# Designs tried in a protein design run: peptides against a protein of PDB entry 7Q4I. Part 156

Target 1, 281 residues: chain A of PDB entry 7Q4I
Amino acid sequence: HENSTIAERLYSEVRVLCWIMTNPSNHQKKARHVKRTWGKRCNKLIFMSSAKDDELDAVALPVGEGRNNLWGKTKEAYKYIYEHHINDADWFLKADDDTYTIVENMRYMLYPYSPETPVYFGCKFKPYVKQGYMSGGAGYVLSREAVRRFVVEALPNPKLCKSDNSGAEDVEIGKCLQNVNVLAGDSRDSNGRGRFFPFVPEHHLIPSHTDKKFWYWQYIFYKTDEGLDCCSDNAISFHYVSPNQMYVLDYLIYHLRPYGIINTPDALPNKLAVGELMPEI

## One batch from the design tools (peptide; made by RFdiffusion4, then SolubleMPNN)

Design b2_p22_7_s1 (from b2_p22_7, 14 letters changed)
Fold by OpenDDE base, seed 1:
Structure b2_p22_7_s1 (fold): chain B 281 residues (1-281), chain A 22 residues (1-22)
Amino acid sequence: as target 1 above (281 residues)
Amino acid sequence: SDKEFEERYEKEFEELLKLENE
């Protein structure tokens, strides 16, 4: 028998709104599979698109489609969230329609933090932004205060936040957030292992899968290893997950159990005060 | 079909989770 008591507690205490970046061509192909798998474990799930879809619960943002509009869509998505949903959650996750997320592990990471702390988490990259920025593909999560600062303080000021819709979405939001003193948090576990991943598990878990010249090794903010030491036992996200693999991951993570092995969860850490971060490793 | 698989999976998975939590 499974004991979900602590997961239920965290579901109530660490409320997460997940918004999914998608487009009309992917509503049926990708987004609906997010809704049917990991997305159901969010406290609230919203799909951000250019067309409304009542079955999916997709919002039509006033933006065009294409890679050049991703930054525009992100800005409009957070404006929409701030206007309609800022009190519906404590934390606000951006994910793609091919991102898989273990929401319980995210709640565990976020538990000690106040949602009034201006902080966000994800797979931290080092280029372009002094404090770093979070990879768009791995997904990133903002505190309620971070969303407020982004929408109210950063977006209206062209000196703080790019008004044009062009540019790399993850870099641009990273610049904006830095400019309003939102901290780029450390999402690593106590062993220094990452939790947010911009690729599928196979690409991180298999040693020598990528060339040493691969851009990822130059972009990653924290030194990471390949193999099993790459990834936390409490990993949060993976990217480039196909629709079929979402169902496989749901089965493997939430249903498949090795007989006779019982895992007892670690004790929850003490809650931090507003503005406090966990010590760096 | 992929749709039939998804619907069956969702139903079966939810039922299994309920049984495990009883």
Scores: peptide ipSAE 0.013, ipTM 0.453, DockQ to the pose 0.017
Fold by OpenDDE base, seed 3:
Structure b2_p22_7_s1 (fold): chain B 281 residues (1-281), chain A 22 residues (1-22)
Amino acid sequence: as target 1 above (281 residues)
Amino acid sequence: SDKEFEERYEKEFEELLKLENE
């Protein structure tokens, strides 16, 4: 029998609302597969779209479709969450409809932090924003206080947050959050390994898969290695995951077991005070 | 079909979860 006692505890103590960035053309093609795989492990799962879909549990946001409207959709999504769901969770994850997330590993990372700490986590990039920003594709998670500051303090002020809907979504939210003193956290594990990844596992795990001239190496905020040392044993997310690959990952992570190998989970760290972060590695 | 694969996967997954919880 599988022992899920610790996972069940974290499910209750570290509540996560996951909102999925999607569009009407991807409801059946992509978003449905998120709902059938990793999305079911969120405490609350909402699909943010331009059209309502009762079967998917999709919300129609007052925004147009296309890459130029992603920032607009993100603003409206967090406004909707703040109005209807701010007390339904402690942490609020943005993911794409081709992002795969191991929610238990995210809860483990978030456990020591207070939801009242103004912080957010993801794959940190260094350009454009002084403290860095989180890659949109890898997904990023805001504390409840971070959502409050974003919606109540940043969005209403055009000097703090871009009022139009154009621009790179991840860069724009990163600018807004910095302007209201939401901290860009370090999501690396105790060994300095990353947890949020903007590509599929193959692209991170295979050495020399990408040229050193690849933009990713210039964008990463923290130094990262290739191969098995690229990724935490408690990795949280991967991007560009096809619908079929979501089912494969679900099988590999939650069903496939090497007979006779038993993993013992690490002890939970001490909880931090409000406003306190884990020390830098 | 992709749909048939998905349906089989979901059923097998549910059955495995039941067996693990018994």
Scores: peptide ipSAE 0.012, ipTM 0.444, DockQ to the pose 0.017; fails the geometry check
Fold by OpenDDE base, seed 2:
Structure b2_p22_7_s1 (fold): chain B 281 residues (1-281), chain A 22 residues (1-22)
Amino acid sequence: as target 1 above (281 residues)
Amino acid sequence: SDKEFEERYEKEFEELLKLENE
């Protein structure tokens, strides 16, 4: 009943490999539900774990489990991607097994950019990294060139990229990427609304849901509002999404329709040259 | 197709319900 022609076009032109950070204890509890919901809309979906799971398509990375190994897992994941899959996609999304992603909206955001531009997108935070870094939980997407620079230029150099597997995963990759001149892009829409979110929709949409002293307001790189203006109509990701909520979101986004309302997509923007970013908002 | 999507979704939802009841 719906016209998906433009989405199909973008699926072909803006190829996304999604890798999901998970662990063996979450294969059945969380990761499987990613595979059954939004993950199926990726051009390629890989689960990065410490144990192989053929049913899930999980890869056993040579890392331990626990919070202190997340950075190690990220490094090994991108090494694996670079070695085996660098040409399978144009963009490479990291997400957690409790991240929900509207992949079509991500393709829309990425469409004007060249995958040869050293850039990555996500929910940009301002601390610790001069240009900012992308929140790990909200998911972040690297261009093919960004992956190349990360794996080939940054990882082998301890001065550019932390060799130890400890530390905040998102901060550490942010430091590494900055050190190889991968740009921290602006993922906001033309109205200045965010697209990547480190919490569930409820936490962003409901005014005064959090205290003004909540760390998020101090960490967010760009000014953001609460309520409906918090979030782009083309939002890309939310974090802390339970398995149940993933199915709810899939239903609401892809099935539930208000009868008689037809959404006409905006025209695609012009493509940017290699190295160019969208103008500042 | 829309029908295929619906069928898959229904199956997935049923599987989810099974997990919740375990």
Scores: peptide ipSAE 0.011, ipTM 0.458, DockQ to the pose 0.021
Fold by OpenDDE base, seed 4:
Structure b2_p22_7_s1 (fold): chain B 281 residues (1-281), chain A 22 residues (1-22)
Amino acid sequence: as target 1 above (281 residues)
Amino acid sequence: SDKEFEERYEKEFEELLKLENE
């Protein structure tokens, strides 16, 4: 009925640890639904919170709650990962408890890269950071080397990484990573279409859904289109996905099939050397 | 200005979060 041989191969060769940004009030409301849907396709799934929850596999980080503490939580999350899980995966995804991720598509994008390459991927934004930074809501993925550099080289140095827990989480990690020469990768497909999205599919697929003055158009690093050309056929993530919509997406992506249409996967690209990136398009 | 865009980003992000919770 289905041939998952290549997906199984990538599951073993491109190991992904997913950590989910959450809080105690969202353990049952949101995070549980991540665990029951796309999160089960990660090699390792951890929920980063301020309270422990053994049923959810949530870790209590030594941080407060609220938006002003998101940067603090991100720093502590990666410290925890480095201490306990740095060898459990090759790639380390941050996502929110309302982010939906197609993990197989992420493994496909990451396949050619060495985890020893200091690189990270996501929806790249252009302000504040010269090389760009990755949108927090769309989720972003660090190589093992990127995590090492962030935790060991950047975090201990206030000149390289903000010591305070305030600020925009995604901007602050972007600054820190740039300061330790972690490269902001290009996550677009071979047609130049995006893979990580900071909104739901509807907001990207429907032309003129947003005003031309909407901040997103000024923040996006690469040129993007609206409509069907907005998004890769191998899209990786969407944000602001409700708990109910997570189950809908799971059904649509993994169960619903048009009769008589057979999808043949593209051949895997050649692996890159350590430190090498895919050519710019 | 970059500050103006930042303020707009924060404001619009808050509005999106409200819509998500409805």
Scores: peptide ipSAE 0.021, ipTM 0.571, DockQ to the pose 0.111; fails the geometry check

Design b2_p22_7_s2 (from b2_p22_7, 13 letters changed)
Fold by OpenDDE base, seed 5:
Structure b2_p22_7_s2 (fold): chain B 281 residues (1-281), chain A 22 residues (1-22)
Amino acid sequence: as target 1 above (281 residues)
Amino acid sequence: EAEEFDKKVEEDFKKLEELNNK
C-alpha cells in the first residue's frame, strides 16, 4: 500500500516533457525500454531521431546520424519542442536512450523554481563554460523560459550560438544558454549530494572504483565523494544504463521494499520568486 | 561488465574531447 498523493500533486504542478536522444538503430534496442520504464512517468515523452516511428512516438528531425550531429539534433529537438510543445510542460528534460531518470525526484528538486526563471539543471561540469555546463549523458532539464531563450534568442544568432552541427552537444548548449543569461543551477540536495550522474550507480557508489586521475574529478564542478555519500537519497539520473538494468532499477526503486521501513517524505520547500535560486549549499 | 562500461566511458570521453577541439 503506497500513498502517492504528493507524487500525484507534483506530477500535476511540475509538468515535465522528456525528450530522448536516439537513432533508428536504437529504437528497438534501447529507446523502447525507456518508454517501458522511467519514460512512462514523464508528463510527455518524445523520442528525437532521424526516422519516424509511430509505435515509439519518435520524431524524424532534419539531421544526419552520427556523433558529429548530436549538437544539430539537440538544436532541432528544442526547435521542435518550442514550436509544438512549449505549453505542454513547465520543464524540458533531455536524456539519452541509456539514461535512467527518477522523475519524481526531479519534480521534487524543481518544485520551488518558477518555470519562468531562466535556469537549467543537471550534472554540472566546469571546463569550457564559465558558469559550467550540464553533462549530456546524465541528462539536463531546462525551464520553459530557458527553452524560449535558447530557441528564440540564442539559436538565430551565430554570435551567441554555434550555427554548424559540430561540437560536443552538452558544451555547445551550455555556451548558448550562458550567452542568453540562462543560469546553470545547483542540483545538489540539502546535504550537498549530487542528483544527476554521468555513470551507472556502481561507478559512483563503490569507493576507489576510478583512479584519482580519472577525468571526471577534473570535470566535476562541485566537490563530490565516492561511496554512499556520493549520491542523494533523492538522486535523479544515471547514465550508461543497459536496457536490462532499466527494468532492474524500476523494480528496485518502485517495487522492492524492506518490510517495516516507512519512508516519510520531507516537507515541500517554499516556492521561489521568478529569477530566484536556492541558496548555495 | 564493469570493465566494459569503463572502456565505453573512456571511449566516449575521447570522442567528446575530439569534438571540443573542432
Scores: peptide ipSAE 0.299, ipTM 0.835, DockQ to the pose 0.620
Fold by OpenDDE base, seed 1:
Structure b2_p22_7_s2 (fold): chain B 281 residues (1-281), chain A 22 residues (1-22)
Amino acid sequence: as target 1 above (281 residues)
Amino acid sequence: EAEEFDKKVEEDFKKLEELNNK
């Protein structure tokens, strides 16, 4: 017997709209597997594409295809969300069509925060943006107020936000959000362990899997260890997850149970006031 | 598989750096 009472409460109190970055060539190959796995646990799920797909619930954004247009897609996606869906959720997650997300763990992290707090979370990187920015591949989540500030205050002003569609989408949104005083939050757990990951679990869990010269160690904002201590027990996301691995992760996380082990969830933290953040560790 | 993955990550990173330098 599974007790989901707390997860059901958080599903109602911490509403998440997930938007998935995809393209027409990936609708069947990748995006549909997100819809069939972790995406079903979002309060709302939208696929942002260049072509409409009614079976997928994909939106055709007025953008071209290719990596050089990812920033253009991100801008148009958040405009679309603001126009049609800003009241449908409290938090707005960007993920790729090869990102896997444990939405319950994200709701747990977000629970104390007001959606009216101008904040966003993800895997924080240190280059290019003074406060840091969130890695695009790991996925990042904006509060409702952060979306409002991005769309209404940042996007219309070329001094605050890049008007062209070029650049790294995660860096460019990070610059825009900083310029409208949206805070780059700390997504680490109480033990200082990360929750958003730009790679598959294997690459984070195996010690010395990457060379010490690997760019990631220069980009990560907070110090992190490799091995079992790399990752929170309440990890939220992994990137470069294949369609087959999404089904494996769904089974391992939601169905596979060690008999006789009962996990008691930690008590929910106190809710923060508008503008308050959890103390940094 | 790990080597192919590492190559993909490196390629993706190089593309991101190229985009940031434009």
Scores: peptide ipSAE 0.280, ipTM 0.825, DockQ to the pose 0.686
Fold by OpenDDE base, seed 3:
Structure b2_p22_7_s2 (fold): chain B 281 residues (1-281), chain A 22 residues (1-22)
Amino acid sequence: as target 1 above (281 residues)
Amino acid sequence: EAEEFDKKVEEDFKKLEELNNK
């Protein structure tokens, strides 16, 4: 009853390794629910932790636990990926254990780009980094070349990349990537709608009387609207998604269909050359 | 400056966590 031919093609042509930021206390509470939902749609799924878990496929990184060690864990995660998995995928997604990702929509966004282009995508924020940086909670995806530059060129140089493990992981990787000429891409769709979201769908879809002084409106790199026009029909990620909400989203996105409504997918864009980006909207 | 930055980001994340837990 379902035609997945295009999705299967993109699964083969746009290979994604997803690594999940987690900790031992969240293996059973959160991470296993990622594995049971959207994580199944990654070409490779790895959980980055401080303890090994063979049931989860969790890796014990040589880092301490705690919110202040997220940058250390991100550095060690990408080192591990570069050493063991750099050829297993074309694109490398970081997500949290409470991030939900529609991997097919990410493959669609990434399709025109070469994995040898030094680029990364996510929810782009304006502060602290001149080109912007990608919000850690929304998840961000690096090209294979971006991972290579990060691990080989940036991490070994304290002038290019912070050597200690303190700081906001998303800002620190954003600084490192800028310093090695990895471009902060535009993840918006052709209508200018966002694809990566640092909050749950409800916070983006419902025009809340969020104080106009809410920091998010100052941080967002591209102008965004609230309500139904906030989000691409091909949205990629949401953050602060509870384990129960992951199963609800999986059902709503992949199983629940209005009878008699058939969506015709847009044609795939032309592939870009190495180093080329889609024009900004 | 770096400490103020880290503190601000932590405060922003804490605020986000509080917003999403309501």
Scores: peptide ipSAE 0.111, ipTM 0.705, DockQ to the pose 0.060
Fold by OpenDDE base, seed 2:
Structure b2_p22_7_s2 (fold): chain B 281 residues (1-281), chain A 22 residues (1-22)
Amino acid sequence: as target 1 above (281 residues)
Amino acid sequence: EAEEFDKKVEEDFKKLEELNNK
C-alpha cells in the first residue's frame, strides 16, 4: 500500500519528455528494456534512431550511425522535438539506451524551476566549456526554453553551434547552450550530493573502487566523495546499466520495501521566478 | 564484470578525447 499523491501531482505539474539515444542494432537488445522499465514513467517517451520501429516507437532521424554521428543525432532529435513535441512537456531529457533514470526524483529536482528559465541539468563536467557541460551518459535535461534557444538560436548559427556532425555530443551541445545563455545548473541536493551519475551505482557507492588518478575526478565540476555521501537519496540517473540491471533497479526502487519503514517526503520548495536558480550550496 | 566495466569506461573516455581533439 503506497500513497503516490505527491508523485502524481509532480507527474502532472513537471511534465518530462524522455528521448532515448539508440540505434537499430540496440532496439531489441537495449531500448525495449528502457521502455519496459523506467521509460514508462516519462510523460512522453521517444526513441531516436536511424530506423523506424513501430513496436518500440522509434523515430528515424536523417543521420548515419556510429559514435561520430552522435552529435548529428542529438541535433536532429532536438529539431524533431521542437517541431512535434515542444508543448507536450516542460522538460526534455536525453538519455542513452543504457541509462537508468528515476523520473520522480528528476521531477522533484525540477519542481521549483520554471520551464521558461533557460537552464539544463545533469552530471556537470568542467573541461572544454567554461560553465561546464553535462555528461552525455548520465543523461541531461533541458527546460522548454533551453530547447527553444538551442534549436532556434544556436543550431542555425555556425558561430554558436557546430554545423558538422562530428565531435562529442555532450561537449558540443554544452558549447551551443552556453553560447545562447542557457545556464548549466547545479543538480546536487541540499547536502551537496550528486543526482546524475555517469556510472553504475556500485562504482559511486563503493569507497576506493576507482584510483584517485581516474579521469572522472579531474572531469567532475563539483567536489564529490565516494561512498554513501557520493549520492543523493533522491538520485536521478546511472549509466552503463545493463538490460538485466534495469529490471533489478526497477524492482529495488519501486517494489522492494523494508517492512515497518515509512519514508515521508520532504516538503516541496518554493517555486522560483523565471530566470531564478536555487542558491549555490 | 568490474574489470570489463572499467575497460569499457576507459575505451569510451578515450573515444571522447579523440572526438574532442578533432
Scores: peptide ipSAE 0.304, ipTM 0.834, DockQ to the pose 0.630

Design b2_p22_7_s3 (from b2_p22_7, 17 letters changed)
Fold by OpenDDE base, seed 2:
Structure b2_p22_7_s3 (fold): chain B 281 residues (1-281), chain A 22 residues (1-22)
Amino acid sequence: as target 1 above (281 residues)
Amino acid sequence: KAKEFEEKAEKDFEELLKLENA
C-alpha cells in the first residue's frame, strides 16, 4: 500500500491549475491523452484551443491557429484564467499537448513559495531576456501574483508586452514578466539538478547522446551535465512526449515498483515569506 | 534516434527563431 499523505497534503496546500496549449486537430490525437494521464493530477485542467470541445473541456479562445498565433493564444489563455479561475489555484502551469508533468514533484518545488510572490519557474534559457526566460515546451508555472501582474500590468501596455500575436510565445511572456518584475526562479534541486526538461528523458539521461554543438547547451541558463546527474530525482516535466509515451511514463512513475525498495520523502522545507526566494546554489 | 531528435529540435528551434525575428 502506498502512503500518499504528504502528496494529498500538497494537493490541498499547493493548488495547481494546468492549462494545455492545443488546437482542434490535436484534441483527439494528443490532448485527450494528457487528460487521461498526468492532467488528472492537476487541481484544475483546462485545454486552451480555438474551438470548444465539451468532451475534452476545451475552451475556444478568440485566436487563429498555427505557430504564428501561439503568443496570441498564451495571452488569451492567461486573460481567461485571470477572469474565471484566478482564485481556483495558487499556481498556473502552461504545458503543451506533448508535455508530460509529474505534478507532485512540481508541488514539492513550489511548496516553500508564496503564491503572492511574483515568480515563475520552468527550464530557464539565457538568450533574449536578461534574467532568462522559461522554455515553452518544458512547461512553465506562474504564481497567482505573476498571473495578476502579467494580465493587469503587462498585457495592457505595449511598451511592456508585445501587442501583436506573432513571436516566440515563451520569449515574449518572458519579456513581459521581466518588465513587471516577475522573477525567473531557479527550478533546480538542492544538488543543482534540473527539474523541467524541454526534451524526452532519453536525450538528457544518456551521456554524450547529443552533439556538444547542439543549441540547447548554448541556451540553458544554468550549467548542466548529461547522464543521471542531469535530472533531479524530483523531475517535473519532459517535452516531445508522444501519446503512447504518456501512458508508459504514467505506468513507470505511478505503478511500476521495485519490490523491497521503500522511498522515504525528504522533509518539507520551511515556507518562505512573500517575495523571498530559495538561496541560489 | 538522437540524430533524428536533434533534427526535429533544430527545426522547431529554427521556427522559433523566425518567429522571434518577425
Scores: peptide ipSAE 0.156, ipTM 0.786, DockQ to the pose 0.744
Fold by OpenDDE base, seed 4:
Structure b2_p22_7_s3 (fold): chain B 281 residues (1-281), chain A 22 residues (1-22)
Amino acid sequence: as target 1 above (281 residues)
Amino acid sequence: KAKEFEEKAEKDFEELLKLENA
């Protein structure tokens, strides 16, 4: 018998809207597999596209397709969320249609924070933005207040937020959020292990799997190790996950159990005041 | 596998750099 009482409590107390970055060519190839796997564990799931799809629940944003339009799509996605869904959740996750997310682990990380705290979380990168920015591929989650500040304070001001649709979407939102005093949070666990990953588990878990000159090691904001110590036992996301791998991960995480091993969850931390962050580790 | 991943991640990174410098 599985005891889900704490997970059910967190589902109610830490409401997450997940929006998925996709395009019409990927609705059937990728996005539907998100909907059939981890996306069903979000409180609200929306697919942001350039074409409507009623089967997928995809929204047609007024943007073009291609990588050069990702920043435009991100701006329009958060405008749409603010207009229609700002009260439907406490936290707002961006993910790609090849990102896999363990939503329960994200709720656990977010539990102590007020959604009225101007904060966002993800895989923090150090270049271009003084406080850092969150890698787009790993996915990133904004508080309700962060969404409000982004849409109401940053987007209307060309001095605070880039009006053009060009640029790296994750860097550009990172600049905008910094300019309205939204804090780039630390998503690491109490052991200093990462929770958001811009790659599949294989590439983080295998020591010396990547070249030491690999760009990732220059981009990470916090020092990280390779091997089993790379990754939190409460890891949240992985990127470049194929549709088939999403079903494998769903089976491994939610169905496969070693008989006779029972994991007891850690106690929930105390809730923080508005504007308070967890101490840096 | 590792090389194919590194090549993909490198291409994605190069595209991001082009977008940031534009």
Scores: peptide ipSAE 0.158, ipTM 0.786, DockQ to the pose 0.776
Fold by OpenDDE base, seed 1:
Structure b2_p22_7_s3 (fold): chain B 281 residues (1-281), chain A 22 residues (1-22)
Amino acid sequence: as target 1 above (281 residues)
Amino acid sequence: KAKEFEEKAEKDFEELLKLENA
């Protein structure tokens, strides 16, 4: 028998709205599999699309389709969340329809932080934004205050936030958030291991799997290693996860157990004051 | 596998760079 008491407590105390970036062609192919796997562990799950789908709980945003409109979708998604759902959660996760997320590990990372702290977390990249920005593919999570600042303070001001719908969505939101003093948090664990990953586990876990010239090694904000030391035992997300791999991961993480091994969770950290961050490692 | 992934990730990255420079 599993003891889920701490996970149930965190489900209540660290409320997460997950919004999934998708399109009508991916509703059945990808997004449905998010809903059937990790998305069911969010407190609220919304699919952001250009077409409504009542079976999926997809919202039709007033944006066109195509990669050139991802920034437009991100802006409209957060506007929709702020208008309809800002009180439904404390934290607001963006993920793609091929991102897999361990929501319990995200709640554990977020537990000490106030949702009134202007902060966001993800896989931090160093280019283009002074404090860094969070990789779009790995998914990123905003506090309630970060969403408020983004929608109310940044989006209405063309000097703070790009008014057109073009650009890299993760870079553009990173610029906007920096301009309203939303902090780019450190998502690493106490051992300095990453929690948000822009690739599948295979590409992080295998030593020398990628070329040393691969752009990722120039983009990462924090130094990371390859192999088993790449990744936190409490990793949060992986990207480029196929629909089939989502079911495999769901089985491996939540159902498969080595008999006779019992993991005792670490004690919860002390809660931080509003505006306080965990010390950098 | 690694090369195919690198090629995909590079294409996705190149598309992101094109979007930023547009």
Scores: peptide ipSAE 0.149, ipTM 0.783, DockQ to the pose 0.753
Fold by OpenDDE base, seed 3:
Structure b2_p22_7_s3 (fold): chain B 281 residues (1-281), chain A 22 residues (1-22)
Amino acid sequence: as target 1 above (281 residues)
Amino acid sequence: KAKEFEEKAEKDFEELLKLENA
């Protein structure tokens, strides 16, 4: 028998709205598999598209399709969330329709933080934005206050936030958030291990699997290692996860158990005051 | 496999760079 008491507590105390970036061509191919796997563990799950789909719970945003419109879709998604759902959660996760997320591990990371703290978390990259920005593919999570500042303070001001729909989605939101003093948090665990990953586990867990010249090593904000020490035991997300791999990950994480091994969870940290961050490692 | 992934990730990265420089 599993004891889920702590996970159930965190589900109630650390409410997460997950919005999934998708398009009509991916509703059946990708997005429905998010809904059938990790997305069911969000407090609220919304698919952001250009077409409505009542079976998927997809919203038709007033945006065109294509990679050139991802920034436009992100702006409209957060406007929609702010207008309709800002009180439905404490934290607001963006993920792609090929991102896999362990929502319980995200709740554990977020537990000490106030949702009124202007902060966001993800896989931090160093270029373009002084404080860094969060990789779009790994997914990123905004506090309620961060969403408020983004929608109310940043988006209406062309000096603070790009008004057109061009640009890299993750870079542009990173610029906007910095301009309204939303902090780019450190998502690493107490051992300095990453929690949000822009690739599948295979590419992080295997030592020397990627070329040292691979762009990722120049983009990553914090120094990271490869192999067994690459990744937190409480890792949150992976990107480029196929629909089939989502079901494999769901089985491995939530169903497959080594008989006779009992994992004891770490104690919850103390809650921080509004505006306080965990110390950087 | 790793090389095929790197090629895919590099292509996606190049597309992102084009978007940011547009």
Scores: peptide ipSAE 0.230, ipTM 0.816, DockQ to the pose 0.756; fails the geometry check

